# Designs tried in a protein design run: peptides against a protein of PDB entry 1IK9. Part 58

Target 1, 211 residues: chain A of PDB entry 1IK9
Amino acid sequence: MERKISRIHLVSEPSITHFLQVSWEKTLESGFVITLTDGHSAWTGTVSESEISQEADDMAMEKGKYVGELRKALLSGAGPADVYTFNFSKESCYFFFEKNLKDVSFRLGSFNLEKVENPAEVIRELICYCLDTIAENQAKNEHLQKENERLLRDWNDVQGRFEKCVSAKEALETDLYKRFILVLNEKKTKIRSLHNKLLNAAQEREKDIKQ
Target 2, 207 residues: chain A of PDB entry 1IK9 as posed
Amino acid sequence: MERKISRIHLVSEPSITHFLQVSWEKTLESGFVITLTDGHSAWTGTVSESEISQEADDMAMEKGKYVGELRKALLSADVYTFNFSKESAYFFFEKNLKDVSFRLGSFNLEKVENPAEVIRELIAYALDTIAENQAKNEHLQKENERLLRDWNDVQGRFEKAVSAKEALETDLYKRFILVLNEKKTKIRSLHNKLLNAAQEREKDIKQ
Target 3, 195 residues: chain B of PDB entry 1IK9 as posed
Amino acid sequence: MERKISRIHLVSEPSITHFLQVSWEKTLESGFVITLTDGHSAWTGTVSESEISQEADDMAMEKGKYVGELRKALLSVYTFNFSKESAYFFFEKNLKDVSFRLGSFNLEKVENPAEVIRELIAYALDTIAENQAKNEHLQKENERLLRDWNDVQGRFEKAVSAKEALETDLYKRFILVLNEKKTKIRSLHNKLLNA

## One batch from the design tools (peptide; aimed at target 1 E173 N185, target 1 (a further copy) V183)

Design b2_p22_1_s2 (made by RFdiffusion4, then SolubleMPNN; from b2_p22_1, 15 letters changed)
Fold by OpenDDE base, seed 4:
Structure b2_p22_1_s2 (fold): chain B 211 residues (1-211), chain C 211 residues (1-211), chain A 22 residues (1-22)
Amino acid sequence: as target 1 above (211 residues)
Amino acid sequence: as target 1 above (211 residues)
Amino acid sequence: SKELEEVQKEGKELEEEEKKEE
């Protein structure tokens, strides 16, 4: 079961934060349970897949698009843009919500809720879920932080090895050239020495032929 | 202001999860506000630094150690080890908690609470705080996740550059040696040629002298 | 004379090669 709790403001009670809980199995499209609370009273209703399909048909909206709007309205908890307006009558237990566009507002959905006999139990369970979610998120944060620290160490280690490899490459090149020049110069000196000896020998032969 | 909410079980109502909220300014030692709720009723009390000091003295405990025990009891929300037992009388509004050791239990602290007139407001604010904490923790998780993904990319990039540097170093060494061998072999061939010419010239001179 | 001329020619060729290797 998946769950989302959000804060909403009711048109009838704008000064009192209400909490909207939506619970579903895998997909919101398959139906959901909606719970509304003001911290004292609670109201719950179940919405079936057939009701969701009927609401989409009544709106002349494609089901996937309609479910996408429901997800924004009911799970996002009216984002900062007041795009969704929530209404609830405690007398009729009728809950409805509207999408507000610049020039047009339209009803997105409506549900009959039932007053919960023991609202304190629903509220306690809701707080428990929030505390569990906090603990789970803290554990994830601690894990991600430790992984971040590991990745940073691993990066520094490879970076240091890379810098050493660059320096070692430059040093190798320089050393190889220095050694090559030394050997080459030795060979050049030997060539010059042999050539001079050959020249001297040829000059002496020319003198010996000339008595 | 710092705050912690925890689940507790009261000895008098072990089947009903209660919530203990502690709020303080910078340090628990400077005093705190305690709130207890069952999701229907709420009770609040203020504990001063002087009361904390007096409780430490009455227990013959060093203040820092006592505050350390208070922090475990009141902020950890009775860890999995049932080391702390909580008691509350709704009639007297007297809250007390005990530390349970293997052979000895002792009272760690006691507070007079007052029944809140509007518990729904306290409960709503508590749920709001939980939802805000969830949102903050989610934002931190998303940030850490993005940073981990960045660090992983940066690591892969440096690793790939390092591997290329290693391969380039080996290739450079191989190429330099090949080039050096070619030049050195040319010089060795010239040395051998000159040496053979010099040897032949010496042999011819020796023949001419014997003639 | 011919041998001396050949050695002198090779000497000049070596000096030219050394100048190309600098």
Scores: peptide ipSAE 0.040, ipTM 0.822, DockQ to the pose 0.720
OpenDDE base, seeds 1, 2, 3, 5: peptide ipSAE 0.024, 0.039, 0.038, 0.040; ipTM 0.821, 0.823, 0.822, 0.822; seed 3 fails the geometry check

Design b2_p22_1_s3 (made by RFdiffusion4, then SolubleMPNN; from b2_p22_1, 14 letters changed)
Fold by OpenDDE base, seed 1:
Structure b2_p22_1_s3 (fold): chain B 211 residues (1-211), chain C 211 residues (1-211), chain A 22 residues (1-22)
Amino acid sequence: as target 1 above (211 residues)
Amino acid sequence: as target 1 above (211 residues)
Amino acid sequence: SEELEKVRKESKELEEEEEKEE
């Protein structure tokens, strides 16, 4: 089961933060349980897949688009843009929410909630879920931090090996050329010496022909 | 101000999860505020630095060690080892906790709490703090994830450059040796040719002298 | 002639140096 808890402000009680819990299986489209609390009282309702489909049809909205709007309204909390307004009557237990755009305001959905007999149990479970989520996220953060530190070490190690390889390549090239020049100069000196010997032999032969 | 919320079980009500909030400035040693809730009622007390010092003296424990035990008891929650037991009387508002070791059990501390008149406000604030902590930890998690993905890309890029550098070094060495051998062989051939010419010139001179 | 022997000796020394450089 997936769950999201968000803070909302009710139009009727804007000074009191309320908490909206939505619980669902795999997708919000298959239905969900909605729980509202003010930290003292709690109210819960179940919304079926058929109710979601009927609301989409009544709104003349494509079901996937409607579920997308429900997800934004019910799972994102009161984002800073006050695009969604929430209304709840504690007397009638009627919950409804509206989408407010610049030129268009419309009711997105409504649910009949039931007052929970033992709100303390719901509130304790909600706090437990928050503490579990904190612990899970902390463990994930510690894991990612250790992985970051590992990857940074591994990067530094490969970078150092790469720089050493570049330097070694340049040094090797320079050394090979120096050795090559030495051996070539020896062979060039020998060729020059042999040419001088050949020239001397030819000059001596020309002297011997001239008696 | 630093804060920690933990789950505890009271010896008097072991079936009902309680939440222990501890709030402090910089260090627990300077004093703290303790809040207990069951999701319906809340109780709060303030513990001063002088009370912490007095409790350490009464226990004949070094203050830093005592504060270390307080931190384990009050901030770690009921760890799986049940090393710390919590007691609270709702009638007397007396909270005390014990450390249970194999051969030694002792009272670690006690606090007089006061019942909060508006527990819903304390509970709402506690849930708000949990939701803020979840959001902060999620943002940190997303940042660390992006950093991990960056470091992994950077590692792969340097690794690929390193492998290319190694291959280029080996190829360069092989190419330089091949070119060197070719030029040396040309010089050797020229030396041999000049020696043969010198030998022929010497043989012709010896023929001319015999003639 | 002594000169021919010297050239033959130098040629042989060159061949021996060539064989050491291979």
Scores: peptide ipSAE 0.019, ipTM 0.819, DockQ to the pose 0.706
OpenDDE base, seeds 2, 3, 4, 5: peptide ipSAE 0.017, 0.018, 0.017, 0.016; ipTM 0.818, 0.817, 0.818, 0.817; seed 3 fails the geometry check

Design b2_p22_1_s4 (made by RFdiffusion4, then SolubleMPNN; from b2_p22_1, 17 letters changed)
Fold by OpenDDE base, seed 5:
Structure b2_p22_1_s4 (fold): chain B 211 residues (1-211), chain C 211 residues (1-211), chain A 22 residues (1-22)
Amino acid sequence: as target 1 above (211 residues)
Amino acid sequence: as target 1 above (211 residues)
Amino acid sequence: SEELEEEKKFAEELEKELEEEE
């Protein structure tokens, strides 16, 4: 079972924050349980898959699009743009909500709720769920923070090895060239020395032929 | 102002989860506001720095140690070890808690609370704080997750550059040695050629002298 | 005479190769 709690404002009581809990299995399309509370009273209703389908048909809206609008209205709370307006009558227990666009406002959905006999139990369970969610999210945060610190250490280690590899490559090139030049110069000196000996020997032979 | 909400069980009502809110400025030692609720009623009390000091003195406990025990009792909730027992009288509005050790149980603290006239407002504000905390923690989780993904990409990039640097270093060493050997072999061949020419010239001179 | 001229030419080529490698 999935659950989402949102804060909403009712048109009838704009000064009192209300809380809207929605609970469902896998997808909102399969139906959901809606709970409304003001911190003193609570109201609950069950919306079936058939009621969702009927409401989509009555609106002449494609079911997937309608469920998408229900999800935005019921699971996101009143976003700062007041795109969704919520209405509830405590007398009739009739809950309805509208989508407000720039040029068009239309009723998106309506539900009959029932007053909960023991609202304190619903409120306690709601607070428990909030505290559990806080604890789970805090544990995830601590885990992600430790993983960030690990990844940063691993990055710094590889970066340091990479910099050492670059420096070692440049040093290797320089050392190999220095050694190469030394050995080449020794061979060049030997070639020059042998050539001078050969020239001297040839000049002495040319002198001996000329008596 | 810092705030912590915990779930607790009262000895008088063990079947009903209560919520303990503690709010303070910078440190619990400077005093705090305590709020208790069962989801229907709420009770609030203010504990001053002087009352904390007096309670520590009455217990013959070092103040820093006492505040450390208060923090564990009031901010951690009832941990699974039932180390702290909470008591509250709705009639006297007297709240007290005990530390339970294997061989010793002792009263840790006691506070007079007052019944809140409008508990629904306190409960709504508490739920709002929970929802805000969930939203903040969720935003931190999303940020940390994106940072983890960034750090992992950066690690993979540097790792790939490091592997290429290692391979390029080995290739450079191999290429430089191959070039070096080629040039050295040419110079060795020239030295051998010149040496053979010199030997032949010397042998011909020795023939001409014997002649 | 021809052998001496070939040795001189080889000397000059070797000096030139030695100068081109400096």
Scores: peptide ipSAE 0.016, ipTM 0.813, DockQ to the pose 0.585
OpenDDE base, seeds 1, 2, 3, 4: peptide ipSAE 0.015, 0.014, 0.014, 0.016; ipTM 0.813, 0.814, 0.812, 0.813; seed 3 fails the geometry check

Design b2_p22_2 (made by RFdiffusion4)
Pose (drawn by RFdiffusion4):
Structure b2_p22_2 (pose): chain A 207 residues (1-76, 81-211), chain B 195 residues (1-76, 83-201), chain P 22 residues (1-22)
Amino acid sequence: as target 2 above (207 residues)
Amino acid sequence: as target 3 above (195 residues)
Amino acid sequence: EEEIEEDEEEYEEWEEELEEAE
């Protein structure tokens, strides 16, 4: 059981703001209850599933395509106008295309005997919604703060692992260098002794 | 300017639900407007910064402690009473085995309740809209942080596994370069022996 | 790595010097 409460402007009363409450079960296609309120009175009407299928036929529209139009118009490039007569309780709305507009929906609403009860329930539903949302935003705020920390934690763990690697690398190289260079000292020494030996042979050949 | 709308029950009408709307600027301490509505009529009252502190004196409570009790009682066990004839509104606090009048307001019946009710409903719808948008923004950040975390965690896994492959990998190379030096040293030595 | 390369070059030169002395 779902519902949507939207504010709307009636052409015959651009001064005041009205509220439209549409409620259904699962889908609009299966039917819906519509209620109009000005904060004092309330007018209600029902649209059955069969009435929706028929209206879609009379409008030369694919049924799902028609329900889509109802969703954009009633549940809040697509321009829609709303009219209501308190004298007749007739409620209709049109889709305004280029130079051509057409009747999209019409409802004969009935003035409600207990407007206050309807208005109180509506406000109550809204307050419950505001409540459910806050609880959700709080749950997400905490999850947000947890992740901000869990990142900072691992980020530090990362920097440490990298810094540990660099310290170890330079440490290994330093040892290597020492050993390698000691050998190089031997090589240079041997190499030079050889030269010396070659210059000595050369001197014997020359004298 | 902030506001809180609470659903309450009056002692003289536990059947019907009423709505209490409290509005203020910065803190209740500087005064606030309270409105009571049953969805048909509405009663309003203004409580000045002057009256509030005055009440804090009659009770001998720090203006802070007193405002604190109002926040708990009015912004949502607290009991509420209202007489439509007198427009007098008062509420009490109920503890174990005792109760006491906590405060009262002389409200006045509003001339155009529908206007008040319409503004209240409009506020609720805006609040729902804003809250749903924030739920989206925070939902995405929760996603970004989830992804960013996996990234770094991956970097950590890769980094630690590298530090553990380093000693073994570098030592092999060192053996290689070192064996080259030795060979040279041997060949030199052998040459020296030649001569 | 550079020292290794220089050493390789020096080793080549030293071989050449030894060959020439011979």

Design b2_p22_2_s1 (made by RFdiffusion4, then SolubleMPNN; from b2_p22_2, 13 letters changed)
Fold by OpenDDE base, seed 5:
Structure b2_p22_2_s1 (fold): chain B 211 residues (1-211), chain C 211 residues (1-211), chain A 22 residues (1-22)
Amino acid sequence: as target 1 above (211 residues)
Amino acid sequence: as target 1 above (211 residues)
Amino acid sequence: MKEEEEEKKEEKEFEEKLKNLE
């Protein structure tokens, strides 16, 4: 079961933060359980897939688009721009919410809730879920931090090897050229020596012909 | 202000999860506010630095060690081994907790609490803090994940450059040797040609002398 | 024959001197 808790403000009680818990299986489209609480009382309703389909049809909205709007409203809370407004009557247990656009406001959905007999249990379970989520997120953070530290070490190690490889390549090139020049110069010296010997032999032969 | 919320079980109400909120400034040693709730009622007490010192003295425990035990008890909850047991009387508002060792149990501390007039406000604020903490931890997780992905890309890039550098070094060495051998062979051929000319000149001179 | 063997020996000694750079 997936769950999201959002902070909302009711139009009827703007000074009292309410909490909207939505729980569902796999997809919000398949239905969900909605729980509203003010930290003292709680109200719960079950919304079926058929009710979601009916609401979409009544609105003349494509189901996927409607579910997308439900997701934004019910899972994100009001958001920073008060795009969604929430209304609840404690007397009728009728919950409805509206989407506020620049020039138009429209009802996005409505649900009948039931007052929970033991709100403290719902509140405790909600707090437990929050604490468990905090612990899970902390464990994930610690894991990601350790991975980042590992990746940084591995990066530094490869970077250091790369820099050494570049330097070794340049040093190799320089050293090979120096050695090549030395051997080449030895061969050039030998060639010069042999040419001088040939010239001397030719001069001696020219002297021997001249008696 | 630092805050920790822990789930605890009271010996008097083992079937009902309670929540212990501790809030403090900088260090637990400087005093703290303790809040206990069952999701319906709440109780709060303020513990001063002087009271912590007095409890440590009464226990004949070094203050730093005592504060270390307070931290383990009050900030970690019971832990997996039920090392700490919590007791609360709703009538007296007396909260005390014990450390259970293998052969010895001892009272670690005790606090007088006061019943909160508006427990719903305390509960709402507690839930708000949990939700804010979840959001902060999620943002941190997303940041760490993005850093992880960046570091992995950077590692792959440097690794690829390193492998290319290794291959380029080997290729350079091989190519330089091939070129060197070619030039060396040209010089060797020239030396051989000059030696043959010297031998021929010597043979011709020996013929001219016999002539 | 001896000169070609000496040249091949110089070439091998040079290749070995170059390999001792690895």
Scores: peptide ipSAE 0.017, ipTM 0.818, DockQ to the pose 0.045
OpenDDE base, seeds 1, 2, 3, 4: peptide ipSAE 0.015, 0.015, 0.016, 0.016; ipTM 0.819, 0.818, 0.818, 0.818; seeds 1, 2, 3, 4 fail the geometry check

Design b2_p22_2_s2 (made by RFdiffusion4, then SolubleMPNN; from b2_p22_2, 13 letters changed)
Fold by OpenDDE base, seed 3:
Structure b2_p22_2_s2 (fold): chain B 211 residues (1-211), chain C 211 residues (1-211), chain A 22 residues (1-22)
Amino acid sequence: as target 1 above (211 residues)
Amino acid sequence: as target 1 above (211 residues)
Amino acid sequence: DKEEEEEKKEEEEFEKKLQNLE
C-alpha cells in the first residue's frame, strides 16, 4: 500500500488548509481511498477501478491519460500553478475537482465521501504516518551522508595514489636515462681509445716498412 | 526556531497516541513552547528559562544535566525503553513526566498547559510542519543521491587513470631495459672486435721482428 | 590516434637519444 498526503485549499474555505490523503495499491488505476480533513472533521471515500474507468469514459479521455491527471491533482498537492481547483460540500459530502486551463476549466473527477465518526483517530493515524515518513527519510539521509563521506575518502586515497604513480613514473624514466647515458659514454670512450691504438699501430707498421 | 514532534502515551489514556510538540530557540535551556494534542483537543504551555532553572534547582540537579534529561524526554519521543512516563490531567491541565530507573522513579518536570480554543488550527499547523519536513528531507535525499552518483563517477575515472598509470610505468621500465640491453650488447661486440684486431696486429709485428 | 602519435613521438625521441649515444 502506498500513501500520499497533500495540502489543498477548498474553493468554499480558502482560508483553511485541508489535507488530502490518497492511499492505493501499486497503481492509482486499480482504485484508491481518499480522505479529506480540516484538522477537526474527516471524510473518507473509496474509489474503485471501475469508477475511474467510468469517469475516464464520461470525459472521453484515455484511461492512462486520465489516471495521469488524477495523479497530478490528488498526489502532488495544489502546486503554485493553481491548475487544479478543489471543491467540497460538507452538507452533501460531495468532493469534486477541476482542471483549469487558460481558457477552459473542466471537472476532472467527483467522489462521494462519508463523514468519519471518529475523526481524531484518522488525524492521529495521519500524524503517525507523517512522523514515520520523517524518521525513514532521516535514516536514509544519514545513510547517504555516510556513503558520501566514504566515497570522498576513497576518491582522495585513489587520487593520492595516482599522483604518486605519475611522479614515480617520471622519476623512474629520468633515473634510467641518466644511468644508461653514463654506461654508454663509458663504452664510447673505450671504443675511441681502442680505435686510436689501432691507428697508431698501423702508422708504426708503415714506418717500419719504409729503410 | 527549532521544533520537534514526538509520539507519547499518557498513563491516563494508554490506548490513544498523543503528540508532543516542543518548539524552542537555538537551545531548549532558553525556554520552550510545549503543545499536546490527541488529534481532537490541543493544550499549549510556555516554559521559561527561569522555570527550567527552578525545576533543576528543586531537583538538586545541575542545569545542563537537567536540560539533557528534558531533551531526551520531550524531543526523542518515548522510545521503546519506557524510561520516561507522561501524565496529563485534562481537568487540571497539569502535565508531568517521570524518569523511570530500575528501582526509582522520580518526577522530571511538570507544566501547566492551557486548552487551545481552536485545536483544529494547531493540528493543521502541526500537519503542515510535518509535510514541510517531509518535502525538505526528500529534497536533501535527492541532493545526496546525486552527489553520491557524482562521487562514484569521479572515483571510477581516477581509478581507471591510476590503473593506466601503473601499467604504463611497468611497460616503460620493461621497454627501457630491453632497448638499453640491445645497445649495450652492440657496444660490447664492437669493443671485442677492436680488441681482437689489436691482438692480431701485435702478433704480426712480433713475427716481422723475428723475421 | 593522439595517444598513438604521442607514443610514436616518444619512441622517435628515444631512438634519436640512442643514436646520439651510438
Scores: peptide ipSAE 0.016, ipTM 0.819, DockQ to the pose 0.044
OpenDDE base, seeds 1, 2, 4, 5: peptide ipSAE 0.022, 0.021, 0.018, 0.017; ipTM 0.822, 0.822, 0.821, 0.821; seeds 1, 2, 4, 5 fail the geometry check

Design b2_p22_3 (made by RFdiffusion4)
Pose (drawn by RFdiffusion4):
Structure b2_p22_3 (pose): chain A 207 residues (1-76, 81-211), chain B 195 residues (1-76, 83-201), chain P 22 residues (1-22)
Amino acid sequence: as target 2 above (207 residues)
Amino acid sequence: as target 3 above (195 residues)
Amino acid sequence: EEELEEFEEKIEELEEELEEEE
C-alpha cells in the first residue's frame, strides 16, 4: 500500500495551494484513491482498474502508456493543468502540448464528511515518513563515519608496508655493495700485477 | 529558523490525535512560537525571551536547565492538557509515583486555520523532499568510500606481498653479479700462473 | 642479460653516491 502527497495549483485558484493525495496497491493500473484538500475540506474519489482500462481505450492509448501519463501527472517536456470546481466537485486535468491540449483525466469527487480526520491522517503519514527517513540518514551517517576511518586505517597500514619495503631494499643493497666492491679490489690488484708481469717480459725481449 | 512538529494526545481527548508545532530562531532560549492543531482549528502562542527567563526565575532553575526540560517536553513521560474553552495549554512530567505541572501557555484561536494547516503540510513535504535527497547523496558517498577502500586494500595486499618477495629476488641477482666477479678473479689468477 | 646489466648499473650508482658522501 503506497501513496504520494503532492502539492498542486488549480487554475481557478492560483492564490491558494492545494494538496493531492494518491494511494494505491502495487500499481496505479489496478486502481487508486485520490483526495484533494485545501486544509479545511477534502474531496475524495476512486478509480477502478476497469475504469482505467476503459478510459485508456476511449483516449486511443496503450493502457501502460496511459498509466504512465497518470504517474507523471498525479504522482509528480510534460506540462499538466489542473481544474476543480467546489460547486460541482468535478476534478479534471489536461496535458498541454504545442497549441494542442487535451483532457487527460476527469474525476467526480465527493466532499468528505470528516475533513479533519482525513487531514490529520495525511499529516500523520508525512510525519512518519520524515521519521523513517531520519533514521535511515542516521544509519548511513554512521556507516559513512565507519568507512572514513576504515580507509584511514588501511591507508596508514599501506604507507607503512611501503616504507618498510624501501628500508629493507636499501638495507640489502648496502650489504651487496660492500661485498661486490671488495672483489673489485682484488680484481684491480690482480689486473695490475699482470700488467706488471707483461711489462717485465717486454723488457727482457728488448734487452 | 527551525521547527519541530510532534504528534500528541490530550488528556481530555485520548481518542483524537493533535499536532504540536514549535518554531524558533537559534535556540528556544530566545523565544518560540507554539501552535496546536486538530486539523480543523489551530491555536497559537508566542513565548518571548523575556517570559522564558522569567519562568526560569520563578522556578529557581538555570535558564539552561529550564530550557532543557521544555526541549524534552515540547520537541519530543510527558502529559498534555488543553481546554478549547479557555485555550489554556499545560503539560506535566510524570515520574515514579509523582507528577508535576511543568509549564503552560495561554494560546489564542487562530483566525485562518486552513492557512496554518496548509503551511504545516507544505513544510512536511519539503522536509520529506530534502531528506530523500540527502539519503541519496550519503548513499553515493557510502558507495565511493566502499570502492576507495577496496582499492587501497588491494594496494596493501600487493605491497606486503612485494616486501616478502624482495630478499629472495634481490639475493639471486646479487649471486649472479658476484659469480661474475669471481670468475674474473680466477681467470686473472690463472693468467698470473701462466707467467 | 638485461636484468643483470641493470643491477650492475644500480650498484655503480650507489657506489658513486657513497663516494660523494665520503

Design b2_p22_3_s1 (made by RFdiffusion4, then SolubleMPNN; from b2_p22_3, 11 letters changed)
Fold by OpenDDE base, seed 4:
Formats: sequence, C-alpha cells, structure tokens
Structure b2_p22_3_s1 (fold): chain B 211 residues (1-211), chain C 211 residues (1-211), chain A 22 residues (1-22)
Amino acid sequence: as target 1 above (211 residues)
Amino acid sequence: as target 1 above (211 residues)
Amino acid sequence: SEEIKEFEKKLEELLEKEKKEK
C-alpha cells in the first residue's frame, strides 16, 4: 500500500493546519482511503474506483486526466501555488476540494467522511508512518552519501591515471624521436664516409691512368 | 534549535506508542525541552543545564558520560535492544527512565512534566516537523542521486578517454617503430651498395696493377 | 617511398630544431 500525508488548510479553519492522508494500492485510480485530522479529531472515507469513474464522467473529464488532477490535489499537498482549495464540514462530514484557475474555479471532487471513534490511534499511526519514512529516507541518504564519496574517489583515481597516460604518451613520442635521430645520424655519417672513400678511390684511379 | 522525535513505550501503557520529543540548542548538555504525547494528550517539561549537572553528580557520573547516556536514551529512541525503560505517571506528571543492563538497572533521570492545555497544537506542530523533515530529506536524496548520476557519467567519460589514450600510446609506438625500420633499412641498403662499389673499385684497381 | 621521405624529413627538421636549441 502506498501512502501520502500532506498539510492542507481548510477554508473554514485557515489558522489550523490539517493533515490529509491518502492511502492507495498501486494506483490512485483503483480507489483510495482518505483520512483528515487536525491533531485532535480524525475523519476517514473510502473512495472506490467506480466513484472516481463516476466523478470523472460527471465532470465530462477523461478518467486519466481526472486521476492526474486528484493526484496533484490530494498527494502533492497544497503546492506553493494554492491551486487547490479544501473544504470540510465537521457537522456533515462532507469534504470537497476545488481547483482554482485564474478565471475558473471548479469542484474536483467530494467525499463523505466518517468521524473516527479513536482519533488518537489514527494520529499515533500517522506519526509512526512519518518517523518510519524519516528513518528510511535517512538510511537512503547515508547510502547515497557513501556512494557519492566512492564515485568521487574512483573518478580521481582514473583521472590521475589518464593524466599519467597522456604524459607517458608525450614522453614516449619525444624519446623515440630522439633515439631514432641518433641512429639515423650515425647511418648518414657512415654513408658520407663511404661516399668520400669512393670519390678518393676514383681520383686515385684517374691519377694511375694519367704516367 | 535541534529536535528529535522518538517512539517510546511506557511501562504503564505498553500497548500505546508514545512519542518523545526532545528539543535543545547546540548541545543536550545546555538543557532541553522534553515533550511526551500519546496522540491525544501532551506533557512538556524543561530541563536546565544545572539539573543535568545535579543529576550527574547525584549518580556519581562524569557529566559528559551522563549526557552521552541521556542522548542515547532520549534521542536514539528505544533502540532495538530495549536498553532504556520509560515510565510516566499521568496523575503526578512524573517522567523517569532507566538503563537496563543484564545484572543492573539504574535510574538515568527523572523530570516533572506539565500537561499541555492544547495538545492538538503540539501534535500538529510535531506532524509538521515530521513532514518538513521528510521534505528536506527527500530534497537532499534527490540532490545526492543527481550528483551520483553526474559522477558516474564523469567517471565513464574519463575512463573512455583513458582507454583511448592507452590505445593511442600503443598505436603511436608501433607506428613510429614501423616507420623508423623502413628508413633504417633504406640507409642500410645504401650503406651496403656503397660498400659493394668500394669493393668493386678495389678489385678493379688490383686487376689494373696486375695487368 | 614518399612516406619514408616525409618521415625522414620530419626527423631532419627535429634534428635542426635540437641543434638550434643547443
């Protein structure tokens, strides 16, 4: 089961932070359980897949788009843009929410909730879920931090090897050329010496013919 | 201000999870505020640095060691080892906790709490703190995830450059040696040709002298 | 043969540079 808890502000009680818990299996489209609390009282309702489909049809909205709006309203919390307005009557247990656009507000959904007999148990379970989520996120954070440090070390190691390889390539090229030049100069000197010996031998032969 | 919320079990109410909030400035040694809640009622007390020092002295314990035990008891939650036992009387508002060792249990501390008039506000603030902590940890995890993905890409990039550098070094060495051998062989052939010409010239001169 | 001559020329140019630096 997936769960999301969000802070909301009710139009009727804007000074009192409320908490909206939504619980679902796999997808919000398959239905969900909604729980509202003010830290003293709690209210719960179940929304079926058929109710979600009916509300989408009543709105003349495509079901996937409607579920997308439900997800933004109920799971994102009141995003920083106050795009969603929440209303709840404690007397009627009627919960409804609206999407506010610049020129158009429309009701996105409405649910009948029931007052929870033992709100303290719901609140304790909600706090437990928050603490478990914090612990899980901290463990994930510590893992990612250790992995980050590992990756940084591995990067530095290969970077250092790369720089050494570049330097070694340049040094190799320079050293090979120097060595080759020395050997070639020796051969050129030998060729020059042999040419001079040939010239001298030719001159001596021309002298011997001229007697 | 630093804060830690932990689940505890009271000896008097082992079936009802309680939440122990501790708030402090910089160090627990400078004093702290303790809040206990069961999701319906809340109790708060202030513990001063002088009370911490007095309790350490009464226990004949070094203050730093005592504060270390307080930190383990009050901030770690009931660690998986049930090393700490918590007691609270709702009637007297007396909170005390013990450290349980195999052969010795000892009282680690005791505090007088006061019943909070508006427990719902304390509970809402506690849930808000949990939700804020979740959001902060999620943002940090997303940052670390992105950084790890960056570092992995950077590692792959430099690794690929390193492999290319190694291959280029080997190719360079091989190519330079091949080219050098060709030039060297040309010079060796020229030397051999010049030596043969010198030998022929010497043989002709020896024929001319005999002739 | 041309590639050998170009390589030999490059080696000669390097020799002339090394002689000018000394």
Scores: peptide ipSAE 0.084, ipTM 0.833, DockQ to the pose 0.767
OpenDDE base, seeds 1, 2, 3, 5: peptide ipSAE 0.050, 0.056, 0.080, 0.081; ipTM 0.830, 0.830, 0.832, 0.833; seeds 1, 3 fail the geometry check

